Peptides against a protein of PDB entry 7AE7. Designs and how they scored, part 81

Target 1, 321 residues: chain A of PDB entry 7AE7
Amino acid sequence: KVYKDLREFLEVLEQEGQLIRVKEEVNPEPDIAAAGRAAANLGKNQPAVFFEKIKGYKYSVVTNVHGSWQNHALMLGLDKNTSTKDQFYELNRRWDKFPVPPNVVKREAAPCKENVIDKDINLFEILPLYRINEQDGGFYISKASVVTADPEYPDDFNKLNVGTYRIQVKDRDRVGIQALAMHDIAVQLEKAEAENKPLPIAITIGNNPLVTFMASTPVGYNQNEYEFVGALQDGVPMDIVKSDLYDHLYVPAGSEVVLEGHIIPRVRTVEGPFGEFPGSYSGARLQCEVKIDRITHRTNPIFENLYLGIPWTEIDYLMAL

## One batch from the design tools (peptide; aimed at target 1 E125 D171)

Design b2_p29_1_s3 (made by RFdiffusion4, then SolubleMPNN; from b2_p29_1, 14 letters changed)
Fold by OpenDDE base, seed 3:
Parts: C-alpha cells; structure tokens; sequence
Structure b2_p29_1_s3 (fold): chain B 321 residues (1-321), chain A 29 residues (1-29)
C-alpha cells in the first residue's frame, strides 16, 4: 500500500485498530497531552490519537502517528504485525531503489492548495496550538517537513532539502526555528546570511508518513528526500507541487498545511524551553526567526504534531529505523 | 474564543520579551 497523504494513512491506522478517535470536545491544555500519555500507557501497540474537537479552535489534531512498530509497518504498507527485523529488511531493500524522482503535479491538482491565506496571517486560526509539555516556553510545531534550497544553486533539485526542525510559534505570522550546524538547512542559511539575504522556506505539516520519516532521516546534501520517498514506496513516485511564492521550492501535494515564508537574515530571538525528553528541558536559546508570508491548506486541515510520552516517545520510533 | 485569545496573548508577550534580547549578528559576516 502507498499513501498519497496523511488522510489515507490515518484511514488505514483506524481500520487496523491503530488510531483512537476522540470525538468529545477537549481543552487544548492539558487534555491533548494527557490523552496522549494515557494512550501510550496502553502498552506496546501505541495508537495514533485523533482529536476531532479542540475548544477554542476550528480544526483537529492528530498525535503519535509514528508512535509504534505497528504504525511503522503500516507506513511501509506491510502487515501491522511485521517484525522490526522484517521492517528493517524491507526498508533496506527499498532504499536501494533510490533515486525515484517525484511527479510534479499542477497547482489545481494539489490538495494543499485548496485554500489560501495571504493577508492577516494568524497561525492560531489554522493550527490548534497547545503546549506539549507543561513547562514548554510556548507552542511547538514538531513534525513539520521543512523545505529549503541552496541559495547558490536554487534550481539544483538534488540540493533541495526536506528536514525536521524544532519550531516554536513566536507570533501570529512568525516562528522560531532551530537550525543546527549538523543540518543541511544550516549550510543553506549560512550562504544566505553571508549576503544578508532571506532564505526562502516552506514549512509543511500533515504529510504522507514517508515524507515525515525521510524528513527525520539524515541524507547527503546532494540527495533529495522526495526521491527516497519514492524508493520507500517501492518505486512509486510521490506527488509534489511548486510552492506559491518560490519557483524553486516544491512541497508535498497532499500536505494539510503549508507555511511559506523566509528566514530573516541575521536575526536571532529567544526560543524555548522545550521538553525534548521526559524530565529534560532544553534551555532557552537564541534561534532563527521565520516570517510567514503565505499559507495554503486543505479544507479542514489536520494538525499533525509530535507525541512525547513515557517510556517511549514518537521520536524514539522515528530515529530507530 | 477566550481560550485562543489567551493563548495568542501569552505568545505575543513572550515574543515581545524575546525581541529585547536580539543580538546584532552583522559582525559575524
């Protein structure tokens, strides 16, 4: 099975008993985090948790999409009971199919383009934002696939980077981003900042689960994550679409939300703290700031966000493969 | 909603505080 988007994957998770649907209205705090922790305590087969109604917000939240070996098996289109060993074998077999170039679809064929916001941008109107941890210094977008390019080689598709970064909501139209030196985005940002230029960025939320997986998987600077997604789909190309603001940035056609904007050059503002690990908070630090200039989104967008539970976090599963 | 407005206001206040700590990075380039 290959998935076009998050919605097709959530449907399979629900059919396989790997998704809990919370139909009752919840408070964004502490109920989302509390319900996530409760679901994680159900044992080894941790389901995704889908919150249909969040008090104060219009749209839904889903967490723990990658939070179990069963969910990882299903992500690969395998039986949910496929052993970790067999999942690893199949992943490696498919990895050798790289590169599988994506299909570039027309704007009108891309679900992520159904709605556009280009004025009076307010992230709180689109995303049901909440604190993941009680002591978090703000609201985080923790499962975004962030698209950037090399500013010296913007048309080199092999240098197009899709990565996962810690993103704190800073204002209605601004986010902090942690661009660490070990990430390809840091190389691209350094080049832009050397010329005091903005770095174009597209922050994509609620993707095909293999996009989220590959965005969390380090690859070479001259390797495109979308071409690995096609490989992991056993040779089926994924669908991408050109961003609205930038000719050189391509986003997953099925993204629930796309935040298009730029990293502001040579600006650093306080970001954090965030509870990355149980009982451990990363301190507040000076980090990059992104201005959001345009949003595109699917009708009734689903906010996919990270689950942080004990003893296993969703991060543990994303990093284990 | 009152909940959303409270959350937005909390973010805005923290953002305003964060801007006061902005360094000049121009000497690095």
Amino acid sequence: as target 1 above (321 residues)
Amino acid sequence: SEIREKMEEEVRKRYEESLKQQPDLSPLY
Scores: peptide ipSAE 0.443, ipTM 0.832, DockQ to the pose 0.845
OpenDDE base, seeds 1, 2, 4, 5: peptide ipSAE 0.019, 0.279, 0.042, 0.020; ipTM 0.435, 0.697, 0.566, 0.424; seed 1 fails the geometry check

Design b2_p29_1_s4 (made by RFdiffusion4, then SolubleMPNN; from b2_p29_1, 14 letters changed)
Fold by OpenDDE base, seed 2:
Structure b2_p29_1_s4 (fold): chain B 321 residues (1-321), chain A 29 residues (1-29)
Amino acid sequence: as target 1 above (321 residues)
Amino acid sequence: SELREKMEEEVRKRYAEALKRQPDLTPEY
């Protein structure tokens, strides 16, 4: 089975007993994080948790989408009880199909383009933001697939990067992004900053689960993550669409929310702290700042965010394969 | 909503406090 978007995957998770739906209104803090921790304590078969109603917000949150081996099996379109060994075998078999080029769909065919906000941007109107950890310095977007290009080779699709980075909300239309020197985005940013130019960026939220998986998986600088998604879909191309602001950036057609903007050149602002692990906080550091210039989103967008809890984090599953 | 506005203000406040702790915001190039 291949999934077009997050919604098709969540439907399968629910059918397979791998999603808990919370229908009652919850407080964003501490209830989302607390319910996520409670779900993680249900054993090895950790379900996703879908919050339909969040006090003060219009839209829903889902957490722990990749939080179990059963969810990973289902992501690959396998039986939920497929062994870890057989999942690895199937991943390796499909990996050899790289590259599988994506389909570029028209704007009018892309669900992520259903709604547009280009004035008076406020992230809090679109995303039910909350603190993941009690001591976090702010609200984090932790499962975004961030799209950037090489500013020297913007039309080279092989250099288009889709990565997962720590993103802190700093204002209604501004986020901090942690671009470490080892990340492909840091190479691209260095080139832009050498010329004192903005780096175009699209921050995509709520994707096909294989897009999120590949965005968290290191690949070569000259390898496109979308072409690996097609390989992991057993040779079925994924659907992408051109961004609204940039001719050279492509986003998943099915994204719940797309934040289009730019990294401000040669600006560093305080970011953090963030609890990467329970009881372990990275200190506040100077990090890059993104200005959000346009939002596109599906009607009733779902905010997919990372679950961080003991004993296993969602990151442990995303990195274990 | 009133709750959302309070959360927005808390983000602004924490960000402003963090900026005060690190006065040098320009990388020496």
Scores: peptide ipSAE 0.313, ipTM 0.754, DockQ to the pose 0.540
OpenDDE base, seeds 1, 3, 4, 5: peptide ipSAE 0.024, 0.152, 0.086, 0.037; ipTM 0.481, 0.653, 0.640, 0.547

Design b2_p29_2 (made by RFdiffusion4)
Pose (drawn by RFdiffusion4):
Structure b2_p29_2 (pose): chain A 313 residues (1-149, 158-321), chain P 29 residues (1-29)
Amino acid sequence: KVYKDLREFLEVLEQEGQLIRVKEEVNPEPDIAAAGRAAANLGKNQPAVFFEKIKGYKYSVVTNVHGSWQNHALMLGLDKNTSTKDQFYELNRRWDKFPVPPNVVKREAAPCKENVIDKDINLFEILPLYRINEQDGGFYISKASVVTANKLNVGTYRIQVKDRDRVGIQALAMHDIAVQLEKAEAENKPLPIAITIGNNPLVTFMASTPVGYNQNEYEFVGALQDGVPMDIVKSDLYDHLYVPAGSEVVLEGHIIPRVRTVEGPFGEFPGSYSGARLQCEVKIDRITHRTNPIFENLYLGIPWTEIDYLMAL
Amino acid sequence: EEEKLKEEIEEHYQRNKELNAEAEEKYNE
């Protein structure tokens, strides 16, 4: 099976006993992060946890989506009990199907274009943002696929919420931004960027894939789907930016020129906090989202947690 | 109901601003 969006994958997870629904209202902190750690602590058949009600917010949160070998196998379309070695072999075989060009769809057909917010941008009205770890510098978006511009790149970068319509980003960690970053800051011009949240599991998996192999990213997702191309759609504001047609939330924006502010600290996969450093800020110019969006976020702590599964094979 | 939701979202936003301010203060030390 191939998943057109996060919601089909969550349906499969729930049918397979790999998704737990929390119906009672929970507080943003520390409840969501504590549940993410506990789900990771179950050790075997760790499920995704779906929070339907978060105090003071309108929408729902899902966590630990990738955080088990059962979830990982179901992401690949295999039986949930497929051994780790056999998943490795299946990934090795599909790796060679690269490239599989994506299908570009019309705006009216992309579920991520159902709702538009073009003014008075407020991330909190869409995403139930919360603190992941006690010493984090702020509320984080820890599982977004970021699109920048064959020269189109998708990657995962931690994103700290600074304001209703502003976030932080480590721009010198996106090694295709940094030739356009010099030109843009030298000429005081903005650099367009797209932040996608709530994606097909293979899109997130591809976004966590090593940068050393300069692939075409979306064409790699078609390879992981064993030859089935993925659907992408052009962003509202920037014609050279394409986002997954099924994303729950799309934040279209730009990197603000000549602005450096304190970002962090935040957790890193080696199990420790990073330090606070001066980093770039991104202004959100537009939000498009699916009706009743789901905030797919990720807990990160002492290994093993969901990030280890996203990096393993 | 809508007013109460907006007030509660405002609280979370102010909480996030407080964390950011604390992290900036610690960085300047």

Design b2_p29_2_s1 (made by RFdiffusion4, then SolubleMPNN; from b2_p29_2, 14 letters changed)
Fold by OpenDDE base, seed 1:
Structure b2_p29_2_s1 (fold): chain B 321 residues (1-321), chain A 29 residues (1-29)
Amino acid sequence: as target 1 above (321 residues)
Amino acid sequence: DEEELKKKIEEIEKENKERNEEAEKAFLE
């Protein structure tokens, strides 16, 4: 089975008993984290948690989408009880199908383009933002697939990077992004900053689960994550669409929210602290700042965010492979 | 309902700003 978007995956998770729907209004803090922990304690089958109503916000949150081996099996279109060994075998088998080029769909066919905000941008109106940990320096977007390209080779699709980075909300239309020197985005940013130019960026939220998985999986600088998604879909291409602001950036057609903007050249602002693991905080650091210039989103967008809990974090599953 | 929601969002924005300012202060210390 192949999923076009997060919604199709969430439907399957719910059908398979791997999603808990919280219908009661919750407070973003501490209820989201608390409910996630409670769900994690239900045993080996850690479900996703879907919060329909969040106090002070219009839209929903889903957490722990990748938070179990059952969810990973389902992501691969396998039986939820498929062993970790068999999942790994199947993943490796499909990996050899790389590259599987994505389908570029028309703007009108892309669900992520249903709504546009290009003025008076306010992230808080679109995303039910919260602190993942109580001591976090601000609100975080922790499960976004961030799209950037090589500014020297904008037409080289193989250099298009889709990665997962820690993103702190700084203001209505500004976010801090942790771009470590070892990341492909840092290489691309260095090239842009050498010329004192902005680096175009698209921050995509709520994707096909294999996009999120591949964005969290290191690949070569000259390898496109979307072509691996097609491989992991057993040879079925994923659907991408051109960003609105940039001809060279492509986003998943089914993204719930797309934040289009630019990394401000040669600007560094304080980002953090952030609790990467329960009881472990990474200190504040000077990091890059992104200006958001345009938002596109699905009607009633779902904010997919990372679950950090005990005993297992969602990161453990995203990186386990 | 929309005005109340707007006020709540403004409060949340303010809280986020205050947290960021505290973090910045702590970093400079």
Scores: peptide ipSAE 0.451, ipTM 0.909, DockQ to the pose 0.826
OpenDDE base, seeds 2, 3, 4, 5: peptide ipSAE 0.007, 0.020, 0.014, 0.016; ipTM 0.359, 0.553, 0.472, 0.468; seed 3 fails the geometry check

Design b2_p29_2_s2 (made by RFdiffusion4, then SolubleMPNN; from b2_p29_2, 14 letters changed)
Fold by OpenDDE base, seed 2:
Structure b2_p29_2_s2 (fold): chain B 321 residues (1-321), chain A 29 residues (1-29)
Amino acid sequence: as target 1 above (321 residues)
Amino acid sequence: EEEELKEKIEEIEKLNKERNEKARKAFLE
């Protein structure tokens, strides 16, 4: 089975008993984090948790989408009880199908283009933002697939990078992004900053689960994550669409929310702290700042965010491969 | 210098936290 978007995957998770739906209105803090922890304590079969109603917000949150081996098996279109060994075997088998080029769909065919906001941007109107950890210095978008290109080779599809980075909300239309030197985005940013130019960026939220998986999986600088998604779909291409602001950036056609903007060159602002691990906080640091210039989103967008809990984090499952 | 930097970081962390809390409250009001 291949999933076009997050919604198709959530439907399967729910059918397979791997999604808990919270229908009652919750407070963004501390209820989302508390409910996530409670779900994690249900044992090895940690379900995703879908919050339908959040006080003060219009839209829903889902957490822990990748938070179990059952969810991981389902992501691959396998039986939820497929052994870890067999999942690894299947991943390796499919990996050899790389590259599988994506399909570029028309704007009118892309669900992520259903709604547009290009004036008076306010992230809080679109995303039900909350502190993941009690001591976090702000609101984080922790499970986004961030799309950037090489500014020297913007039309080289092989250098298009889709990665996962720590993103703190700084203002209504500003986010901080942690671009470490070891990340492909840092190479691209360095090139842009050398010329004092903005780096175009698309921050995509709520994707096909294999997109999120590949965005969290290190690949070569000259390898496109979308071509691996097609490989992991057993040779079925994924659907991408051109960004609205940039001809050279492509986003998943099924993204719940797309934040289009630019990294401001040679600007660093305070980001953090963030609880990366339970009881461990990375201190505040000067990090890059993104200006959001345009938002596209599905009607009733779902905010997919990372679950951070004890004993296992969702990151452990995303990086275990 | 390291102590001054540490104190400055702690101050910034506090200010950043307060700013985000204020922004959240203002949105929920």
Scores: peptide ipSAE 0.145, ipTM 0.689, DockQ to the pose 0.068
OpenDDE base, seeds 1, 3, 4, 5: peptide ipSAE 0.027, 0.025, 0.030, 0.062; ipTM 0.577, 0.607, 0.601, 0.662

Design b2_p29_2_s3 (made by RFdiffusion4, then SolubleMPNN; from b2_p29_2, 13 letters changed)
Fold by OpenDDE base, seed 1:
Structure b2_p29_2_s3 (fold): chain B 321 residues (1-321), chain A 29 residues (1-29)
Amino acid sequence: as target 1 above (321 residues)
Amino acid sequence: EEEKLKKEIEKIEEENKKRVAEAEEAFLK
């Protein structure tokens, strides 16, 4: 099984008993995190948790999409009871299919383009934002696949980076992003900042689960994560679409939300603290700031966000290569 | 209903600004 988008994956999770729907209106805090913890306590079969109604918001939240070995097996289109050994074997087998170039679809064929916001941008109108952890210094977008390119080689598709980064909401139209020196985005940002230029960025939320997986998987600077997604789809290309603002940035065609904007050059603002692990907070740091210039989104967009549970966090499964 | 939602969003935005400011103050200490 190959998934076009998050929605097809959530449908399979639900069919397989790996999705819990919370139909009652919940408070963003602490109910989302509390319900996630409660779901994690159901044992090894940690389901995704879909919150249909969040107080003060229009749209839904889903958490813990990658939060179990069952969900990981289903992501690979395997039986949910496939052993971790067999999952690893299949991952390695498919990895050897790299590169599998994506299909570039027309704008009109991309679900992420159903709606556009290009003025009076307010992230709170689109995303049901909440603190993931009780002591978080703000609202975080923690499962975004962030698309950037090499500003020196913008047309080199092999240098297109799709990564996951800690993103704190700073204002209605601004986010802080943690770009560490070891990340490909930091190399690209350094080049842009050397010329005092903005770095074009697309922050994509609610993707094909293999996109989220590959965005969390380190690859070479000259390797494209989308070409690995095609490999992990057993040779089936994924669908991408050109961003609205930038000819050189491509986003997953099925993204629930795409935040297009730029990293403001040579600006650093306070970001954090964030609970990266249960009971462990990274301190506040000076990090990059992104201005959001345009949003595209699916009708009734689903905000996919990270769940932090015990004993296994969703991060543990995303990084379990 | 739309006006109620706007008020809830404004409240959430204010809470976010407060938390950001608290984080900034914590960093400066």
Scores: peptide ipSAE 0.043, ipTM 0.577, DockQ to the pose 0.831
OpenDDE base, seeds 2, 3, 4, 5: peptide ipSAE 0.023, 0.023, 0.027, 0.018; ipTM 0.605, 0.554, 0.566, 0.501

Design b2_p29_2_s4 (made by RFdiffusion4, then SolubleMPNN; from b2_p29_2, 16 letters changed; failed a check: too like the target's own chain)
Amino acid sequence: EEEELKKALEKIEEENKERVREAEKRFLE

Design b2_p29_3 (made by RFdiffusion4)
Pose (drawn by RFdiffusion4):
Structure b2_p29_3 (pose): chain A 313 residues (1-149, 158-321), chain P 29 residues (1-29)
Amino acid sequence: KVYKDLREFLEVLEQEGQLIRVKEEVNPEPDIAAAGRAAANLGKNQPAVFFEKIKGYKYSVVTNVHGSWQNHALMLGLDKNTSTKDQFYELNRRWDKFPVPPNVVKREAAPCKENVIDKDINLFEILPLYRINEQDGGFYISKASVVTANKLNVGTYRIQVKDRDRVGIQALAMHDIAVQLEKAEAENKPLPIAITIGNNPLVTFMASTPVGYNQNEYEFVGALQDGVPMDIVKSDLYDHLYVPAGSEVVLEGHIIPRVRTVEGPFGEFPGSYSGARLQCEVKIDRITHRTNPIFENLYLGIPWTEIDYLMAL
Amino acid sequence: SLEEELEENYQRNKELNEKAEEEYNEEKS
């Protein structure tokens, strides 16, 4: 099976006993992060946890989506009990199907274009933001796929919420931004960027894939789907930016020129906090989202947590 | 109301950001 969006994958997870629904209202902190750690602590057949009600927020949160070998196998469309080695072999075989060009769809057909917010941008009205770890510098979006511009790149970068319509980003960790970053800052011009949240599991998996192999990213997702191309749609504001047609939330924005502010600290996969450093800020110019969006976020702590599964094979 | 509760969550985030900025400035001082 192939998943057009996060919601089909969550349906499969729930049918397979790999998704737990939390119906009672929970507080943003520390409840969501504590549940993410506990789900990771179950050791075997760790499920995704779906929070339907978060105090003070309108929408729902899902965590630990990738956080088990059962979830990982279901992401690949295999039986949930497929051994880790056999998943490795299946990934090795599909790796060679690269490239599979994506299908570009019309705006009216992309679920991520159902709702538009073009003014008075407020991330909190869409995403139930919360603190992941006690010493984090702020509320984080820890599982976004970021699109920048064959020269189109998708990657995962931790994003700290700085204001209703402003976030932080480590721009010098996106090694295609940094030739356009010099030109843009030298000329005081903005650099367009797209932040996608709540994606097809293979899109997130591809976004965590090593940068050393300069692939075409979306064409790699079609390879992981064993030859089935993925659907992408042009962003509202920037014609050279394409986002997954099924994303739950799309934040279209730009990197603010000549602005460096304190970002962090935040958790890193070796199990420790990073330090606080001066980083770039991104202004959100537009939000498009699916009706009743789901905030797919990720808990990060002492290994093994969901990030280890996203990096392993 | 829902808007008041959202404002509280937003102010909480601002507090965290301010604290992290103060700690960064103290370390570099």

Design b2_p29_3_s1 (made by RFdiffusion4, then SolubleMPNN; from b2_p29_3, 19 letters changed)
Fold by OpenDDE base, seed 2:
Structure b2_p29_3_s1 (fold): chain B 321 residues (1-321), chain A 29 residues (1-29)
Amino acid sequence: as target 1 above (321 residues)
Amino acid sequence: SLEEEIEKIEEENKKRVAAAEAAFAAAQA
């Protein structure tokens, strides 16, 4: 099975008994985090949790999408009871199909383009933001696939980077992003900042689960994550679409929400603390600041966010390779 | 103090943000 988007994957998770649907209205805090912790306590077969109604918000939240080996098997289109060994074997077999170039679809064929917000941007109107931990210094977007290009080689598709970074909401139209020196985005940002230029960015939320997986998987600087997604789809290309603001940035056609903007050169703001797991926080750091200039989104967008729990976090499954 | 350093960074950032917004608006015009 190949998935076009998050919604097709959530349907399969629900059919396989790996998704809990919460139909009652919940408070964003503490109910989402509490329900995530409760789901983690269900044992090894941790389901995704879909919250249909969030008090004070218009749209839904889903958490723990990658939070089990069963969900990981289903992501690969395998039987949910496929062993971790056999999943690894299948991943390696499919990896040898790299590169599988994506299909560039027309704007009118891309679900992420169904709605546009280009004025009076307010992230709180489009994303049901909540604190995962009460001690978090703000609201985080923790499961985004962030798209950037090399500003020296913007047309080199092999240098297009799709990565996962910690993103703190700073204002209605601003987010902080953690770009560590080991990340490909840091190389690209350094080049932009050397010229005092903005770095174009697209922050994509609610993707095909293999996009989220590859965005969390380290690859070479000259390797495109979308070409690995096609390989992991057993040779079926994924669908991408050109961003609205930038000719050289491409986003997953099926993204629930796309935040298009730019990293402001040489600006650093305080981020955090962020709870990596309950009771443990990273210190406050100086982070880059992103201005959001345009939002595109699906009708009734689903906010996919990370679950943080003990003993296994969703990160452990995303980074297990 | 750390607070004074943060305040200084915030003031500098405010100027840089304003400059970047002006530059971006000028590039879209």
Scores: peptide ipSAE 0.067, ipTM 0.622, DockQ to the pose 0.028
OpenDDE base, seeds 1, 3, 4, 5: peptide ipSAE 0.013, 0.017, 0.016, 0.066; ipTM 0.435, 0.480, 0.473, 0.633

Design b2_p29_3_s2 (made by RFdiffusion4, then SolubleMPNN; from b2_p29_3, 20 letters changed)
Fold by OpenDDE base, seed 5:
Structure b2_p29_3_s2 (fold): chain B 321 residues (1-321), chain A 29 residues (1-29)
Amino acid sequence: as target 1 above (321 residues)
Amino acid sequence: SLKEELEKIEKENQARVAAAEAAFAAAQA
């Protein structure tokens, strides 16, 4: 099976017994993390956890979407009991189909464009933000697919980068982003900052699970992650749409939330600490700052966020494939 | 193969990090 969006995948996870719905109202802290840990204790078949009602927020949260080998098998459209060996074989077979170019859909056909916020931006109104770990220095968006382009080659689709980065909420319309030298975004940012120009950015949340997977998978600087998504869909193109602010940035058509904005050139602000592993926190660092200029979102958007619990964490599964 | 591509990309990333760290260290000296 191929999934157009997160919602189609969550439906399959639920049908396959790989999603738990928490229907009672929960507190953002500590209940989300506590329920996630309780679900993780169910053993090797860790389900996704979907929180329908969060006190003080309008919208839902889902965690641990990629948190098991069963969920990875289902992501590939395989039987949930497919062995890790057979999943790896199928992944390699499909990888060789690269490139599979995406379909560019019209704005009116893209679910991520159902609603627009272009003034008085407040991230807390659209995202049910919570501390993932008790000692986190703030609220994190930990499972976003971040879209940037090469400012020297903005029309080169092969240089369009879709990556996963640690993002801390800094204000109602500002986030910190960790752009390390190993990341393709750092090359693009360096070029923009050399000219003291903003780097255009789209932070996409709640995607087709293969988009999230590919955003977390290293690819070449001249390889487009969307063309790998099409390969991993066994030759079925994914759907993308132009961003509202930038003609050269394309986002997944089915994203739950798209934060469009820019990295402020030559500005660094305090980010962290963040609990990357149980009992291990990164120190506070000076990181890049993003101004959010526009939000587009689906009606009743689902905030997909990373589950950080007892190992194996969701990160371990995303990095192990 | 996926493995060979990932190994290549990882080597390129490590080289980029090492170059950036060396440049930063040189700028602080």
Scores: peptide ipSAE 0.024, ipTM 0.356, DockQ to the pose 0.020
OpenDDE base, seeds 1, 2, 3, 4: peptide ipSAE 0.024, 0.022, 0.023, 0.018; ipTM 0.387, 0.475, 0.441, 0.365

Design b2_p29_3_s3 (made by RFdiffusion4, then SolubleMPNN; from b2_p29_3, 18 letters changed)
Fold by OpenDDE base, seed 4:
Structure b2_p29_3_s3 (fold): chain B 321 residues (1-321), chain A 29 residues (1-29)
Amino acid sequence: as target 1 above (321 residues)
Amino acid sequence: SLKEELEKIEEENQKRNEAAEAAFLAAQA
């Protein structure tokens, strides 16, 4: 099984008994985090949790999508009871198929383009934001696949980077992004900042689960994560679409929400604290600031966000590979 | 509304971040 988007994956998770649907209206805090903890306590078979109604918001939240070995098996299109050994074997077998170039689809064929917001941008109108941890310094987008390019080689598709970064909401149209020196985005940002130019960025939320997986997996600077997604789909190309603002940035065609904007050059603002692990808070740091210039989204977009709860965390499953 | 409350929390967080940034810049000067 190959998934075009998050929705197809969530349907399979639900069919396989790996998704809990909460139909009653919940409070963003503390109910989302509390329900995630409760789901984690159900044992080794941790389901995703889908919240249909969040008080004060229009749209839904899903969490813990990658939160179990069963969910990981299903992501690979395997039986949910496939052993971790067999999952690893299959992942390695598929990895050798790299590169599998993506299909570039037309704008009118891309679900992420169903709606556009290009003025009066307010992230709180499109994303049901909440504090993941009680001591978090703000609202975080923790499971986005962030697309950037090399500003010296914008047309080199092999230098297109899709990464996962900690993103704090700063304002209605601004987010902080944690770009560590070890990440490809930091190399690209350094080049842009050397010329005092903005770095184009697309922050994509609610993707094909293999996109999220690959965005969390370190690859070479001259390797494109979308070409690995095609490999992990056993040679089936994924669908991408050109961003609206930038000819050289491509986003997953099925993304629930795409935040298009730019990293402001040579600006640093305070980001954090964030509870990366239970009982462990990263300190506040000076991080980059992104201005959001355009949003495209699916009708009734699903906000996929990270569950941070009792170990094993969703991060542990994303990083254990 | 809860949205308005969350927006207010975000505005308060922004002010704290701006103050912290200003303090940091002032300490480096």
Scores: peptide ipSAE 0.006, ipTM 0.290, DockQ to the pose 0.343
OpenDDE base, seeds 1, 2, 3, 5: peptide ipSAE 0.000, 0.000, 0.000, 0.005; ipTM 0.259, 0.255, 0.257, 0.251; seed 1 fails the geometry check

